# Peptides against a protein of PDB entry 2QAS: the designs that were tried, part 130

Target 1, 120 residues: chain A of PDB entry 2QAS
Amino acid sequence: PPEDLMQYEAMAQDALRGVVKAALKKAAAPGGLPEPHHLYITFKTKAAGVSGPQDLLSKYPDEMTIVLQHQYWDLAPGETFFSVTLKFGGQPKRLSVPYAALTRFYDPSVQFALQFSAPE

## One batch from the design tools (peptide; made by RFdiffusion4, then SolubleMPNN)

Design b2_p30_3_s4 (from b2_p30_3 with A6E H12S E13R E16A K23R R30L)
Fold by OpenDDE base, seed 5:
Parts: C-alpha cells; sequence; structure tokens
Structure b2_p30_3_s4 (fold): chain B 120 residues (1-120), chain A 30 residues (1-30)
C-alpha cells in the first residue's frame, strides 16, 4: 500500500485525545460535569510522565482505570497532562497523567467511547 | 448495552474491570 508520509493516523489520534482534554476541562469547571455524565479513564501506568503513589501504581503494572463522578477533587487539566486527587482506601492520592498515556475514554451516560494506542 | 459490554470486555483484558467496578460501586452507594 502507499506509504503515508503525513502520518494521518497519528494526527487523528492526537485530535481525539483533544476530546478527552476538553471533557476534563468541562469536568474541572465550577459545578463539574452536567449530570448524568461521568468519565471512565484508562491509562498505561508505566507510561512516561505518569506519577502517583508508588504503592498504588505498583498494584496495576499495566493499565489503570479511574472514575470521575463523585469521588474526585482538584481536577487540573493542563495542556499536556491532567492531575486529580482521588481517594483509595479512604486516603487522598494525587495522580498526574499525560494525555499521551491514555488508552481508553468512556462516558457510560451516553455510551461514548474512545480508544488510543499508548506508548509502552 | 452493546457499548457497555464491549467496554467491559476491553477492561477485562487490561485487568482493570475490578477497579472500575469497585470505584463505581462506592460512588453509587453515596
Amino acid sequence: as target 1 above (120 residues)
Amino acid sequence: SAAAEEFAAWLSRAAAEALAAARAAVEAAL
């Protein structure tokens, strides 16, 4: 097949990662997400730039899914990564996740899903 | 739904189904 020197597939994936960023910015706005919208976000825990408690990330050596609905605080969606505080075992933990580390995005309220190829 | 089932299947392959279900259950109980 013809060689794609433009790398359109990569550009398309980056554009769709922008949907996640935009959704998180909506979630971070005053009042949060409009009900009943909520987000399931899956990412590679060992991807470059992912940071959080070592004990937590060690439990999920491949991928981890977080749910943003009621139990999240200080959501900060930046241009290249987002950070959020979630409770695990009753303790608040800060996670920082680059958009490039994402593998799945899902909003069950409208059954909207995106899938991405993330670096190892 | 079909979309939910496909999503669940994907999460199972990534060993993330249990975590997602647990967090959803906690939020549903509030």
Scores: peptide ipSAE 0.044, ipTM 0.607, DockQ to the pose 0.022
Fold by OpenDDE base, seed 1:
Structure b2_p30_3_s4 (fold): chain B 120 residues (1-120), chain A 30 residues (1-30)
Amino acid sequence: as target 1 above (120 residues)
Amino acid sequence: SAAAEEFAAWLSRAAAEALAAARAAVEAAL
């Protein structure tokens, strides 16, 4: 078949990344996510734009999954990336993750799942 | 979908608890 020079699949996947962004904006609202909704977010730790404590990220050489349910603070969903504070060893750690780095998104409460291809 | 169901199995309650335990192990190493 003819070569797709429009890259429609990439555009469609970017649109679906918008669902994650919108969900995170709901999670960041004053009341938080409506119960029992909670989010599992998996991302490539070596993807461009991912930032956080080096010692933490080094322990996850490929992918890392974070859970947004009860123990998260200062969730800031921007237009191209989100940042969130999670506690590791009792210490608050700030993670910044571009939406382009995501590989999985899941809300177990309604079994809503998305998967993405993410470059390293 | 099949992919969603497979992912759901990976994100079951038991899997979530295992993830929390693994996270705690990493935290202890920091």
Scores: peptide ipSAE 0.029, ipTM 0.590, DockQ to the pose 0.022
Fold by OpenDDE base, seed 4:
Structure b2_p30_3_s4 (fold): chain B 120 residues (1-120), chain A 30 residues (1-30)
Amino acid sequence: as target 1 above (120 residues)
Amino acid sequence: SAAAEEFAAWLSRAAAEALAAARAAVEAAL
């Protein structure tokens, strides 16, 4: 088969990352996500631009999955990354995650799933 | 835990299938 010099697969993935961004913007709107929607988001913790408490990120050296359902605060979906406050061990922690670092997105309420190839 | 691992595996499969289906639909429309 011929070689794809256009890198259509990568372009398609980037477009689908836009779905995640849009979903997070909905989640950040007043009133949050419409019930029963909630989000499972998996990302590579060592990807460029990922930031958060060192102790927390060190606990998840490869990938981390966060759940946006009942216990999240100050969700701020930017254009290239989102930030959110979550409680770990009862302590609030601020995470910032570039959309490019995402590997999985899932909404169990409607079984909507996306998978991405993220850089190391 | 075993439950978490099983869920993760399921999630990965579901995501891959969903993406493949979406891409197939786009291709079919072209």
Scores: peptide ipSAE 0.024, ipTM 0.508, DockQ to the pose 0.060
Fold by OpenDDE base, seed 2:
Structure b2_p30_3_s4 (fold): chain B 120 residues (1-120), chain A 30 residues (1-30)
Amino acid sequence: as target 1 above (120 residues)
Amino acid sequence: SAAAEEFAAWLSRAAAEALAAARAAVEAAL
């Protein structure tokens, strides 16, 4: 078959990562997500640009899934990464995750799922 | 969809929902 010199697959993947960014921006807006929407976000914890408490990231050496529904604070969706405060063991922890580190995105309320290849 | 079903299976296997529930319970207790 002919060689794809346009890199359409990469373009499509970038566009789909844009869906996650857009969803997080909606989640960060006043009032948050419209019920019953909520987000499961999975990312490679060792990917470049991932930042958070060392003890927490060490506990999840491969992938970590966070849930954005009722208990999240200061969600800040930037253009290349998002940051959010979540409680673990009752303690607030700040996570910063590049969109490029994502491997899965899911909204169970409407069964909307995305999967991504992320650098190890 | 197939993608959604596969993810649901993955979540179950990884016990992600159980983890979230446990975390929420701890947060609610404080």
Scores: peptide ipSAE 0.050, ipTM 0.624, DockQ to the pose 0.020

Design b2_p30_4_s1 (from b2_p30_4, 17 letters changed)
Fold by OpenDDE base, seed 1:
Parts: structure tokens; sequence; C-alpha cells
Structure b2_p30_4_s1 (fold): chain B 120 residues (1-120), chain A 30 residues (1-30)
């Protein structure tokens, strides 16, 4: 096919990342997500902008999946990244993840899935 | 078990993601 100078696939991927952002904003609103919706989010732990406990990120050198259902606090979805507090080994940890670092998104309640390419 | 249910969930998700990827590839490769 002819050369795509518009980079439509990249634009489409960015738009789909916007779906994740919008979903997280719904989750962060008072009352949280409407039952039975909940989110599985996978991201590259070494991607630029990812921030969290060193020991935790070292334990997952490639990708990490977090679940937003019953055990999450202070979800803050920004324009370029989101942050959330999760318990690991019973200890609350703050995690910050750029949307660009995402590789998978899934809501099992309606079987809605997204897959992304993230920076290596 | 909870473990088995979790694994089944991810297996289902993988199938969905594969279908999604294939559909996307077809759309942009056309």
Amino acid sequence: as target 1 above (120 residues)
Amino acid sequence: SAEAEYLALWEEAERIREAFRAARAAAFAA
C-alpha cells in the first residue's frame, strides 16, 4: 500500500488510549465504577515516566498488571498519566503510570479488551 | 478455585486481544 504520511494507526492507538483515560476518570468519580465493571491494566514497568516502589518495579522487570476493583485508593487520572494507591503484600504503595506505557486494558464484565504497543 | 478462574479470565482476554489485533491489522492493511 502507499506510504501513510498521516500516521493513522498511531492516531487510532492514541484515541484508544483515550478510552482508558476516560474509563479511569469514571472510576475516580464519586461512587466509582458502576457494578460490575472493573479494570485490568497492564503496562511496561521500564517505560519512561513510570514511577513506583523500586523493589516492586524490580520484581516486574517487563510488564505488570494491576486490578482496579476492590483494593485501590486515591485514583488520580491526569491528562498524560494516572496515579493510584494499591496494596502489595498488605502495604499501600503509590504507582504512577503514563498512558503511553500501557500494553493491555480489559474489563471482564463486558469483555472489552484493548491492546497497545508501548515504548521498549 | 480462584486461581483457576483467574487463569480462565486471562485466557479469554488473550483470545479477545488476538481477535482485536487481527481486525485492526486488516483495517489498516487494506
Scores: peptide ipSAE 0.019, ipTM 0.473, DockQ to the pose 0.061
Fold by OpenDDE base, seed 5:
Structure b2_p30_4_s1 (fold): chain B 120 residues (1-120), chain A 30 residues (1-30)
Amino acid sequence: as target 1 above (120 residues)
Amino acid sequence: SAEAEYLALWEEAERIREAFRAARAAAFAA
């Protein structure tokens, strides 16, 4: 079979990570996402650049999923990572996640799903 | 064929979407 010297698969994956970034920027805008859209975001908790509460990250040593629907605040989607405040045990906790750490993205309202490979 | 490959990829995508719906990973916040 012919050899792909363009690495189209990798380029497509990077472009699709851009979809997640764009979706988060929409979510961060005043008023949030248009109903009924909401986001399930899964990431590797030990990936480089991931930061947050020690108790939260230690509870999920491999991956965890955050839900952006009703209980999140101060969503800040940067160019290489996003940060968000979530309540854990009633206490607000700040979480920062590089887009490169993502393993899946899902919007149940329209059953839109993306899957990514992330560093171990 | 290219069309057959597209259909196979589409079916795989649907399988993945179903897996996401059926098996929600440990979640935090809502």
Scores: peptide ipSAE 0.032, ipTM 0.490, DockQ to the pose 0.028
Fold by OpenDDE base, seed 3:
Structure b2_p30_4_s1 (fold): chain B 120 residues (1-120), chain A 30 residues (1-30)
Amino acid sequence: as target 1 above (120 residues)
Amino acid sequence: SAEAEYLALWEEAERIREAFRAARAAAFAA
């Protein structure tokens, strides 16, 4: 097959990361996501720019999946990363995740799924 | 577990989407 000098696959990946950003912006709006929509987000915990509780990140040395449905607060979707407050052991913890660190995105309510290649 | 169920559902969704994409491509065949 002919060589793809346009690198369309990489372009598509970048565009699809934009879908995650847009979805999180909807989730952060007043009222949150419309029922029954909710988000499963998986990311590489050792990726550059990931920050959060030291004990939490140590517990999940490779990947971690968070669920944004009923127990999340102060979701802040920025241009390059998002941050959110989740409770672990009853204590609120702030987690910041660059979109580049994402490996999977899923909304079970409509079976919408995305997969990404994230740097180590 | 919840995680196992999530992964199973995710994989099933991917398989379905791939089938739909293949069908769409066939529709454009001359």
Scores: peptide ipSAE 0.027, ipTM 0.488, DockQ to the pose 0.064
Fold by OpenDDE base, seed 4:
Structure b2_p30_4_s1 (fold): chain B 120 residues (1-120), chain A 30 residues (1-30)
Amino acid sequence: as target 1 above (120 residues)
Amino acid sequence: SAEAEYLALWEEAERIREAFRAARAAAFAA
């Protein structure tokens, strides 16, 4: 097939990552997500820009999935990454994830699913 | 308890991740 010099696939991927960013911004707004919506977000834990508790990231050396429903605090969706506080063993831990690190996005309430290619 | 709920949700999240891996064709992808 002819070479795609426009890189349409990459552009489409970036556009769809924008859906995740927009969804997180809705989640961070006053009142949070409208019931029963909640978010499952999967990302590469070793991707550039990912930061969080060493013990947590070590436990999930490839990918991990976080759920944003009842147990999250201070969700801050930026332009290139989002950060959120999750409690592990009762202790709050801050996690920061670039949108480029995402591999899966899922809202089980409406069975909306996105899949992404993320750098290793 | 809040901790018990967290653990239950976390375990469910992992199950969902596994489901995604097993059924990649079911997910929307560009």
Scores: peptide ipSAE 0.033, ipTM 0.534, DockQ to the pose 0.037

Design b2_p30_4_s2 (from b2_p30_4, 16 letters changed)
Fold by OpenDDE base, seed 4:
Structure b2_p30_4_s2 (fold): chain B 120 residues (1-120), chain A 30 residues (1-30)
Amino acid sequence: as target 1 above (120 residues)
Amino acid sequence: SAAEEYLALYAEAERIRAEFEARRAAAFAA
């Protein structure tokens, strides 16, 4: 096949990452997501810019999935990354994830799914 | 204890991952 010098695949993925950012901004708006919408987000834990509980990230050296439904606080969707506080076993933990680190996005309520290739 | 906190954290993460995969599998199988 001919060489794609335009890098259309990468451009398409970046555009679709914008959907995730937009969805998170909706989630962070007053009132949160309209029920029953909720978000499953998977990301590469070793990707540049990912930060959070070190032991947790070490436990999951490849990918981690988080759910944004009822147990999240202080969701802050920035332009290049989002941060959120999640409770695990009742304990709040802060996580910061660049959109470029995402590998999966899923809203079970409407079965909307996106998949991405994320660099390490 | 700290150990209990870590165990709870990891258990929750595993639950979330399993739930995600189950829902995704169901959606794509339909």
Scores: peptide ipSAE 0.026, ipTM 0.515, DockQ to the pose 0.023
Fold by OpenDDE base, seed 5:
Structure b2_p30_4_s2 (fold): chain B 120 residues (1-120), chain A 30 residues (1-30)
Amino acid sequence: as target 1 above (120 residues)
Amino acid sequence: SAAEEYLALYAEAERIRAEFEARRAAAFAA
């Protein structure tokens, strides 16, 4: 089969990661996402740049999924990573996740799903 | 409590994740 020297698949993946960033920016805006939209985001917890409470990350040694719907605060979607506050055990915990660490993005309201390859 | 709600949300999140992965795996295998 012919070789793809343009690496179109990789470019497409990067573009799709941009969709996640854009969606998070919408979620971070005043009023949040338009109902009934909400996000399920899965990422590799040991990926470079991932930071958060040790107890939480230790509970999910491979991948972790967070839900952005009712219990999240101070969502800050940056250029290369986003951070968000989640209440775990009644205490607020700050989590920072590079977009490159993402493996899944899902909006169940419209069954929109994206899958990404992330470093092991 | 906040803790109970958190755990419930994460349990649901894991369920959704698992189902999504299962569907993708099945589609690729078929």
Scores: peptide ipSAE 0.027, ipTM 0.522, DockQ to the pose 0.035
Fold by OpenDDE base, seed 1:
Structure b2_p30_4_s2 (fold): chain B 120 residues (1-120), chain A 30 residues (1-30)
Amino acid sequence: as target 1 above (120 residues)
Amino acid sequence: SAAEEYLALYAEAERIRAEFEARRAAAFAA
């Protein structure tokens, strides 16, 4: 088959990451997500730009999943990454994740799922 | 820990997702 010099598949994947960004912006707005929507977000912990507690990232050397439903604070969805405060071991920790580091996104309320290939 | 609880919840979500994707694939092939 002909070579795809436009790299449409990569563009499509990038656009789908935009869905996650948009969803997080809705979650960050006053009032949060409309019930019963909530988000499961999985990302590569060693991907470039990922920032968080060293002990936490060490526990999950490959990838980890966070849940945005009842226990999250100061969600800040930027253009290239988002940051959020979560409690681990009862202590609040700040996590910053580039959208490019995402591997999975899921909203069980409507069974909406996305999967991505993240750089290693 | 809270992180471990997230993983446990995720496992359940993955089960649901897998079932949904199986149904979607079947519908698409039909």
Scores: peptide ipSAE 0.026, ipTM 0.529, DockQ to the pose 0.040
Fold by OpenDDE base, seed 2:
Structure b2_p30_4_s2 (fold): chain B 120 residues (1-120), chain A 30 residues (1-30)
Amino acid sequence: as target 1 above (120 residues)
Amino acid sequence: SAAEEYLALYAEAERIRAEFEARRAAAFAA
């Protein structure tokens, strides 16, 4: 088949990642997400730009899922990555995740799901 | 088909939820 020099699939993936960014920006706004909306976010823990608790990332060397519902603080959705504070073992830890590292996004309240291809 | 892909997303999301509950207990224990 002809070579796609436009890279339409990549553009489509980026657009879908934009949905996650937009959702996180809504979550970070005053008042947070409208109930009962909350977010499940899965990402490759070894992807470039991912940073967080070393013990946790080593425990989940492939993928990790976090939930943004009740126990999260200082959500900061940037243009290329977001950061958030979560408690692991009772200790607050800062996690930073590039949108490019995402593999799944899910809002259980409305069963809205997205899947992404992330570099291995 | 688009419908099949949509259902696949639901199945995957359900798997994620199930796995998260197990991970939550392990990773966020006091």
Scores: peptide ipSAE 0.025, ipTM 0.496, DockQ to the pose 0.022

Design b2_p30_4_s3 (from b2_p30_4, 16 letters changed)
Fold by OpenDDE base, seed 5:
Structure b2_p30_4_s3 (fold): chain B 120 residues (1-120), chain A 30 residues (1-30)
Amino acid sequence: as target 1 above (120 residues)
Amino acid sequence: SAREEFLALYAEAERIRAAFRAARAAALAA
């Protein structure tokens, strides 16, 4: 078959990463996400730009899934990464995750799902 | 638990993602 020199699949994935960014911006706005929407976000913990508590990231050497529903604080969705505070073991921990590190996105309320290839 | 709930939902999510990828591929090929 003809060689795709345009890399359309990669372009499409980048566009879909924008959906995640937009969803997080909605979640960060006053009032948060409209009920019953909530987000499952999976990312490669060893991807470039991922940062957080060493003990936490060591527990998840490959991928980690976070849930944004009722137990998150100070969500800050930037242009290339987002940061958020979550409680683990009752203690607040700050995570910073580039959108490029994402591998899965899911909103079970409407069964909307995305999957991405994330280089490490 | 939240973990168990996620695992159950994950199976469904994978099904949905597969369908979504197929639809997207069809659109790109059109």
Scores: peptide ipSAE 0.026, ipTM 0.538, DockQ to the pose 0.066
Fold by OpenDDE base, seed 2:
Structure b2_p30_4_s3 (fold): chain B 120 residues (1-120), chain A 30 residues (1-30)
Amino acid sequence: as target 1 above (120 residues)
Amino acid sequence: SAREEFLALYAEAERIRAAFRAARAAALAA
């Protein structure tokens, strides 16, 4: 097959990652997501740029899924990564996740799902 | 299909979420 010098597949993947970024920006706005929308976000824990509690990342050496519904704080969706505070064992912890590290995105309220290939 | 497996996985995640809400803790799945 002919070589795709435009890299359309990669551009499409980037556009879909943009959907996640846009959704998180909606979630971070005053008032949060409109009910009953909430977000499940799965990412590779060892991907470049991922940072968080050592004990938590050690517990999930491959992938982990975080849920953004009612118990998240200080959601900060940047241009290349987002950060959020979640409680683990009752203690608030900060996670920072590049959009490039994402492998899945899901909104159960409308069954909207996205899947991504994340760099190793 | 991969999509069906994905949806099934998140169905399980929703069950986990319900349990965590009851415990007033953040939900987490691998």
Scores: peptide ipSAE 0.024, ipTM 0.572, DockQ to the pose 0.020
Fold by OpenDDE base, seed 3:
Structure b2_p30_4_s3 (fold): chain B 120 residues (1-120), chain A 30 residues (1-30)
Amino acid sequence: as target 1 above (120 residues)
Amino acid sequence: SAREEFLALYAEAERIRAAFRAARAAALAA
């Protein structure tokens, strides 16, 4: 087949990462996600740009999954990364995750799933 | 298939979350 100089596959993958960004923007809006929608987000904890509590990241040396439903605060979906406050051991901690670090996205309410190739 | 395995994984995560909100093994509730 002819050589794809447009790199459509890569563009498609980037567009799908955009779905996650858009979903997080909806989750960050006043009132949050419409019930019963909620998000499972999996990412590589050692990927470049990932930051959070040392004890938490040490506990999950490869990947971890966060659930955004009712107990999250100050969700801030930026252009290249999102940050969110979650409670660990009863204490709020800030987690920042680049979209490039994502490996899975899932909304159980409608069984919508995405997978991504992440660095490391 | 890969998709079926993926869905099965998260179905299990949902069950765990429902039963134990504080559980962190499969997912961190937020």
Scores: peptide ipSAE 0.024, ipTM 0.570, DockQ to the pose 0.021; fails the geometry check
Fold by OpenDDE base, seed 4:
Structure b2_p30_4_s3 (fold): chain B 120 residues (1-120), chain A 30 residues (1-30)
Amino acid sequence: as target 1 above (120 residues)
Amino acid sequence: SAREEFLALYAEAERIRAAFRAARAAALAA
């Protein structure tokens, strides 16, 4: 097949990552997501820029899924990454995830799903 | 578990989306 010098697939992937960013911005707005919308987000824990509790990241050496529904605080969707506070073992922990590290996004309320290829 | 339910529902959603993408590609080729 002919060589794609435009790298359309990569551009499409980046555009779809923008959907996640936009959804998180809605979630971060006052009042949060409109019910019953909530988000399942999966990411590569060893990807560059991922930061969080060491014990948690060790427990999930490949991928981790977080749920943003009722138990999340201080969601901050930046331009290249988002951060959020979640409770693990009853303790609040800050997690920062670059959008480039995402592998899955899902909203069960409307069964909207996205899948991404993320480098290690 | 919630994780298992997520995976099951996600898989179904991906199958549906894959079919939609295939249909769209066919339409563009027509």
Scores: peptide ipSAE 0.024, ipTM 0.514, DockQ to the pose 0.070

Design b2_p30_4_s4 (from b2_p30_4, 17 letters changed)
Fold by OpenDDE base, seed 3:
Structure b2_p30_4_s4 (fold): chain B 120 residues (1-120), chain A 30 residues (1-30)
Amino acid sequence: as target 1 above (120 residues)
Amino acid sequence: SAADEFNALWAQAEAIRAQFAAARAAAFAA
Protein backbone atom coordinates (compact mmCIF):
# COMPACT_ATOMS: atom_id res chain seq x y z
CA PRO B 1 0.00 0.00 0.00
CA PRO B 2 1.11 3.58 -0.55
CA GLU B 3 3.04 5.13 2.31
CA ASP B 4 1.55 8.23 3.91
CA LEU B 5 4.49 10.60 4.19
CA MET B 6 2.15 13.50 4.94
CA GLN B 7 0.98 11.99 8.26
CA TYR B 8 -2.57 13.13 7.65
CA GLU B 9 -3.95 11.21 10.62
CA ALA B 10 -1.63 13.07 12.98
CA MET B 11 -2.59 16.36 11.34
CA ALA B 12 -6.25 15.60 11.95
CA GLN B 13 -5.63 14.84 15.62
CA ASP B 14 -3.66 18.05 16.05
CA ALA B 15 -6.47 19.97 14.40
CA LEU B 16 -8.93 18.49 16.88
CA ARG B 17 -6.71 19.61 19.76
CA GLY B 18 -6.95 23.02 18.14
CA VAL B 19 -10.71 22.89 18.62
CA VAL B 20 -10.18 22.60 22.38
CA LYS B 21 -7.77 25.50 22.35
CA ALA B 22 -10.19 27.62 20.36
CA ALA B 23 -13.08 26.72 22.67
CA LEU B 24 -11.03 27.70 25.72
CA LYS B 25 -10.12 30.99 24.09
CA LYS B 26 -13.82 31.68 23.65
CA ALA B 27 -14.42 30.72 27.28
CA ALA B 28 -11.69 33.13 28.38
CA ALA B 29 -13.14 36.07 26.46
CA PRO B 30 -15.20 38.70 28.27
CA GLY B 31 -18.58 37.27 29.13
CA GLY B 32 -17.36 33.69 28.91
CA LEU B 33 -19.04 31.00 26.89
CA PRO B 34 -22.47 31.71 25.45
CA GLU B 35 -25.14 30.02 27.53
CA PRO B 36 -25.75 27.13 27.86
CA HIS B 37 -22.34 26.03 26.60
CA HIS B 38 -19.91 24.65 29.17
CA LEU B 39 -16.87 22.40 29.02
CA TYR B 40 -15.83 19.10 30.54
CA ILE B 41 -12.10 18.52 30.17
CA THR B 42 -10.30 15.31 31.13
CA PHE B 43 -6.52 15.04 31.25
CA LYS B 44 -3.71 12.79 32.43
CA THR B 45 -2.57 14.21 35.75
CA LYS B 46 0.95 12.78 35.42
CA ALA B 47 1.54 14.00 31.87
CA ALA B 48 4.57 16.18 31.24
CA GLY B 49 3.83 19.82 31.89
CA VAL B 50 0.79 19.28 34.11
CA SER B 51 1.04 21.28 37.32
CA GLY B 52 -1.23 22.00 40.25
CA PRO B 53 -1.68 21.45 43.97
CA GLN B 54 0.08 18.32 45.16
CA ASP B 55 -2.79 17.16 47.33
CA LEU B 56 -5.23 17.39 44.44
CA LEU B 57 -3.03 15.69 41.87
CA SER B 58 -2.20 12.95 44.37
CA LYS B 59 -5.91 12.30 44.77
CA TYR B 60 -6.20 11.73 41.02
CA PRO B 61 -3.10 9.75 40.04
CA ASP B 62 -4.37 8.85 36.55
CA GLU B 63 -6.96 11.24 35.15
CA MET B 64 -9.21 13.98 36.39
CA THR B 65 -12.07 15.90 34.86
CA ILE B 66 -12.68 19.59 35.38
CA VAL B 67 -15.85 21.46 34.53
CA LEU B 68 -15.76 24.99 33.20
CA GLN B 69 -19.25 26.38 33.67
CA HIS B 70 -19.98 28.69 36.60
CA GLN B 71 -17.00 28.37 38.94
CA TYR B 72 -13.74 29.12 37.17
CA TRP B 73 -11.44 32.14 37.21
CA ASP B 74 -8.49 33.57 35.30
CA LEU B 75 -8.70 31.13 32.43
CA ALA B 76 -5.57 31.65 30.37
CA PRO B 77 -5.44 29.57 27.18
CA GLY B 78 -1.93 29.70 25.79
CA GLU B 79 -0.59 28.18 22.61
CA THR B 80 0.69 24.95 24.18
CA PHE B 81 -1.15 24.84 27.51
CA PHE B 82 -3.94 26.51 29.43
CA SER B 83 -4.19 27.49 33.08
CA VAL B 84 -7.27 28.05 35.19
CA THR B 85 -8.25 28.68 38.80
CA LEU B 86 -10.86 26.36 40.29
CA LYS B 87 -12.16 25.86 43.79
CA PHE B 88 -11.57 22.53 45.51
CA GLY B 89 -12.95 22.22 49.00
CA GLY B 90 -13.68 25.90 48.88
CA GLN B 91 -10.05 26.76 48.22
CA PRO B 92 -8.89 28.29 44.93
CA LYS B 93 -6.29 26.18 43.15
CA ARG B 94 -4.34 26.93 39.98
CA LEU B 95 -4.08 24.19 37.35
CA SER B 96 -1.85 24.22 34.29
CA VAL B 97 -2.57 21.64 31.59
CA PRO B 98 -0.83 21.15 28.25
CA TYR B 99 -3.20 20.42 25.39
CA ALA B 100 -1.13 17.31 24.74
CA ALA B 101 -2.24 15.96 28.14
CA LEU B 102 -5.93 16.01 27.22
CA THR B 103 -7.82 12.76 26.81
CA ARG B 104 -11.43 13.97 26.59
CA PHE B 105 -13.36 17.10 25.74
CA TYR B 106 -17.13 17.46 26.01
CA ASP B 107 -19.76 20.17 25.71
CA PRO B 108 -22.97 18.59 26.97
CA SER B 109 -25.13 21.49 25.82
CA VAL B 110 -24.75 20.31 22.24
CA GLN B 111 -23.32 16.86 22.98
CA PHE B 112 -20.05 17.63 21.23
CA ALA B 113 -17.28 15.25 22.27
CA LEU B 114 -13.63 14.67 21.40
CA GLN B 115 -11.21 11.94 22.45
CA PHE B 116 -7.42 12.10 22.39
CA SER B 117 -4.47 9.86 23.07
CA ALA B 118 -2.25 11.37 25.74
CA PRO B 119 1.09 10.01 26.91
CA GLU B 120 2.08 10.14 30.56
CA SER A 1 -21.99 13.12 39.30
CA ALA A 2 -21.47 15.44 36.37
CA ALA A 3 -18.02 13.99 35.78
CA ASP A 4 -19.42 10.48 35.81
CA GLU A 5 -22.04 11.39 33.24
CA PHE A 6 -19.35 12.91 31.05
CA ASN A 7 -17.21 9.81 31.31
CA ALA A 8 -20.14 7.65 30.31
CA LEU A 9 -20.99 9.69 27.23
CA TRP A 10 -17.61 10.86 25.86
CA ALA A 11 -17.40 7.85 23.56
CA GLN A 12 -19.65 9.66 21.09
CA ALA A 13 -16.42 11.16 19.77
CA GLU A 14 -16.21 8.00 17.70
CA ALA A 15 -18.78 9.54 15.38
CA ILE A 16 -16.35 12.30 14.49
CA ARG A 17 -13.61 9.79 13.77
CA ALA A 18 -16.02 7.85 11.58
CA GLN A 19 -16.76 10.97 9.59
CA PHE A 20 -13.09 11.49 8.86
CA ALA A 21 -12.68 7.90 7.79
CA ALA A 22 -15.76 8.08 5.58
CA ALA A 23 -14.62 11.30 3.95
CA ARG A 24 -11.22 9.82 3.21
CA ALA A 25 -12.73 6.70 1.68
CA ALA A 26 -15.06 8.77 -0.47
CA ALA A 27 -12.17 10.85 -1.76
CA PHE A 28 -10.25 7.78 -2.87
CA ALA A 29 -13.33 6.24 -4.46
CA ALA A 30 -14.12 9.36 -6.48
Scores: peptide ipSAE 0.026, ipTM 0.490, DockQ to the pose 0.084
Fold by OpenDDE base, seed 5:
Structure b2_p30_4_s4 (fold): chain B 120 residues (1-120), chain A 30 residues (1-30)
Amino acid sequence: as target 1 above (120 residues)
Amino acid sequence: SAADEFNALWAQAEAIRAQFAAARAAAFAA
């Protein structure tokens, strides 16, 4: 087949990562997400730019999924990464995740899902 | 809370992953 010099697949994935960014910005706004929407976000824990407690990341050496429903704090969706505070084992933990590290996005309320390829 | 429990178990829950995959297929096909 002809060589894709445009790299359309990569461009499409970048555009779809923008959906996640937009959704997180909605979640971070006053009042949070409109019910019953909530978000499952999966990312590569060893991807460049991922930051969090080593004890937590050690439990998930490849991928980790976080749920943003009612128990999250200080969600800060930036332009290249987002950060959020979640409870694990009853303790608050701060995570920082580049959008480029994402592998899955899911909103069960409307069964909307996205999948991405993320570099190691 | 529900979120805490899912945060701890989601990545290892095969049944939930299966549901995710099915939902993805349906979403992109619609």
Scores: peptide ipSAE 0.026, ipTM 0.538, DockQ to the pose 0.038; fails the geometry check
Fold by OpenDDE base, seed 1:
Structure b2_p30_4_s4 (fold): chain B 120 residues (1-120), chain A 30 residues (1-30)
Amino acid sequence: as target 1 above (120 residues)
Amino acid sequence: SAADEFNALWAQAEAIRAQFAAARAAAFAA
């Protein structure tokens, strides 16, 4: 087939990452996500721009999955990344994750899923 | 763990991914 100089596949992937951004903005709004919606988000922990506790990221050297349902705080969905506070072992930890680092997104309540390729 | 639960549910998610892939393939084949 002809060479795609427009890189439409990459553009489509970026647009779908926008769905995750929009979903997180809904989650960050007053009252949080409407029940029973909740989010499973997987990302590459070594991707550029990922930030968090060294001990936690060392435990997950490749990918990490976080769940946004009842135990999350200070969700801040920016334009290029989001940050959120989660408890691990009862201790709050702050994570910052670029949308470009995402590999999976899933809302079990409606079985909506997205999968992405993320660089190392 | 939460990650394990996610993986267990991913089989259902693959059906959605397949739908997206099929739609894209059909569009490019037209």
Scores: peptide ipSAE 0.025, ipTM 0.492, DockQ to the pose 0.073
Fold by OpenDDE base, seed 2:
Structure b2_p30_4_s4 (fold): chain B 120 residues (1-120), chain A 30 residues (1-30)
Amino acid sequence: as target 1 above (120 residues)
Amino acid sequence: SAADEFNALWAQAEAIRAQFAAARAAAFAA
């Protein structure tokens, strides 16, 4: 079959990553997400642009899942990445995650799920 | 379903992510 020089699959996947960005922007708005919505976000911890505490990322050498429901602060969804403060071991930690690093997105309240192929 | 599979995968990692225990329980209840 002919080669897809347009890379439509990649375009479609990037568009779906836009759903995550939009959801995070809703979460960052005043008042947060409408109850009972909350977000499970999984990403490759070694992907380019991922930033966080060394000890924390060492604990999750491949993928890490974070939950945005009750215990998160200063969610900042940018155009290419988002950052958020979460507590681990009772200590606040700042994570910065490019949307391109995402592998899964899930809202259990409505069972909405997305899956992505993320670069190494 | 795909959503159920995702839910199960994250449930398996609950011991590693103990700080999310309350949120995980809520996810199962939803």
Scores: peptide ipSAE 0.026, ipTM 0.559, DockQ to the pose 0.022

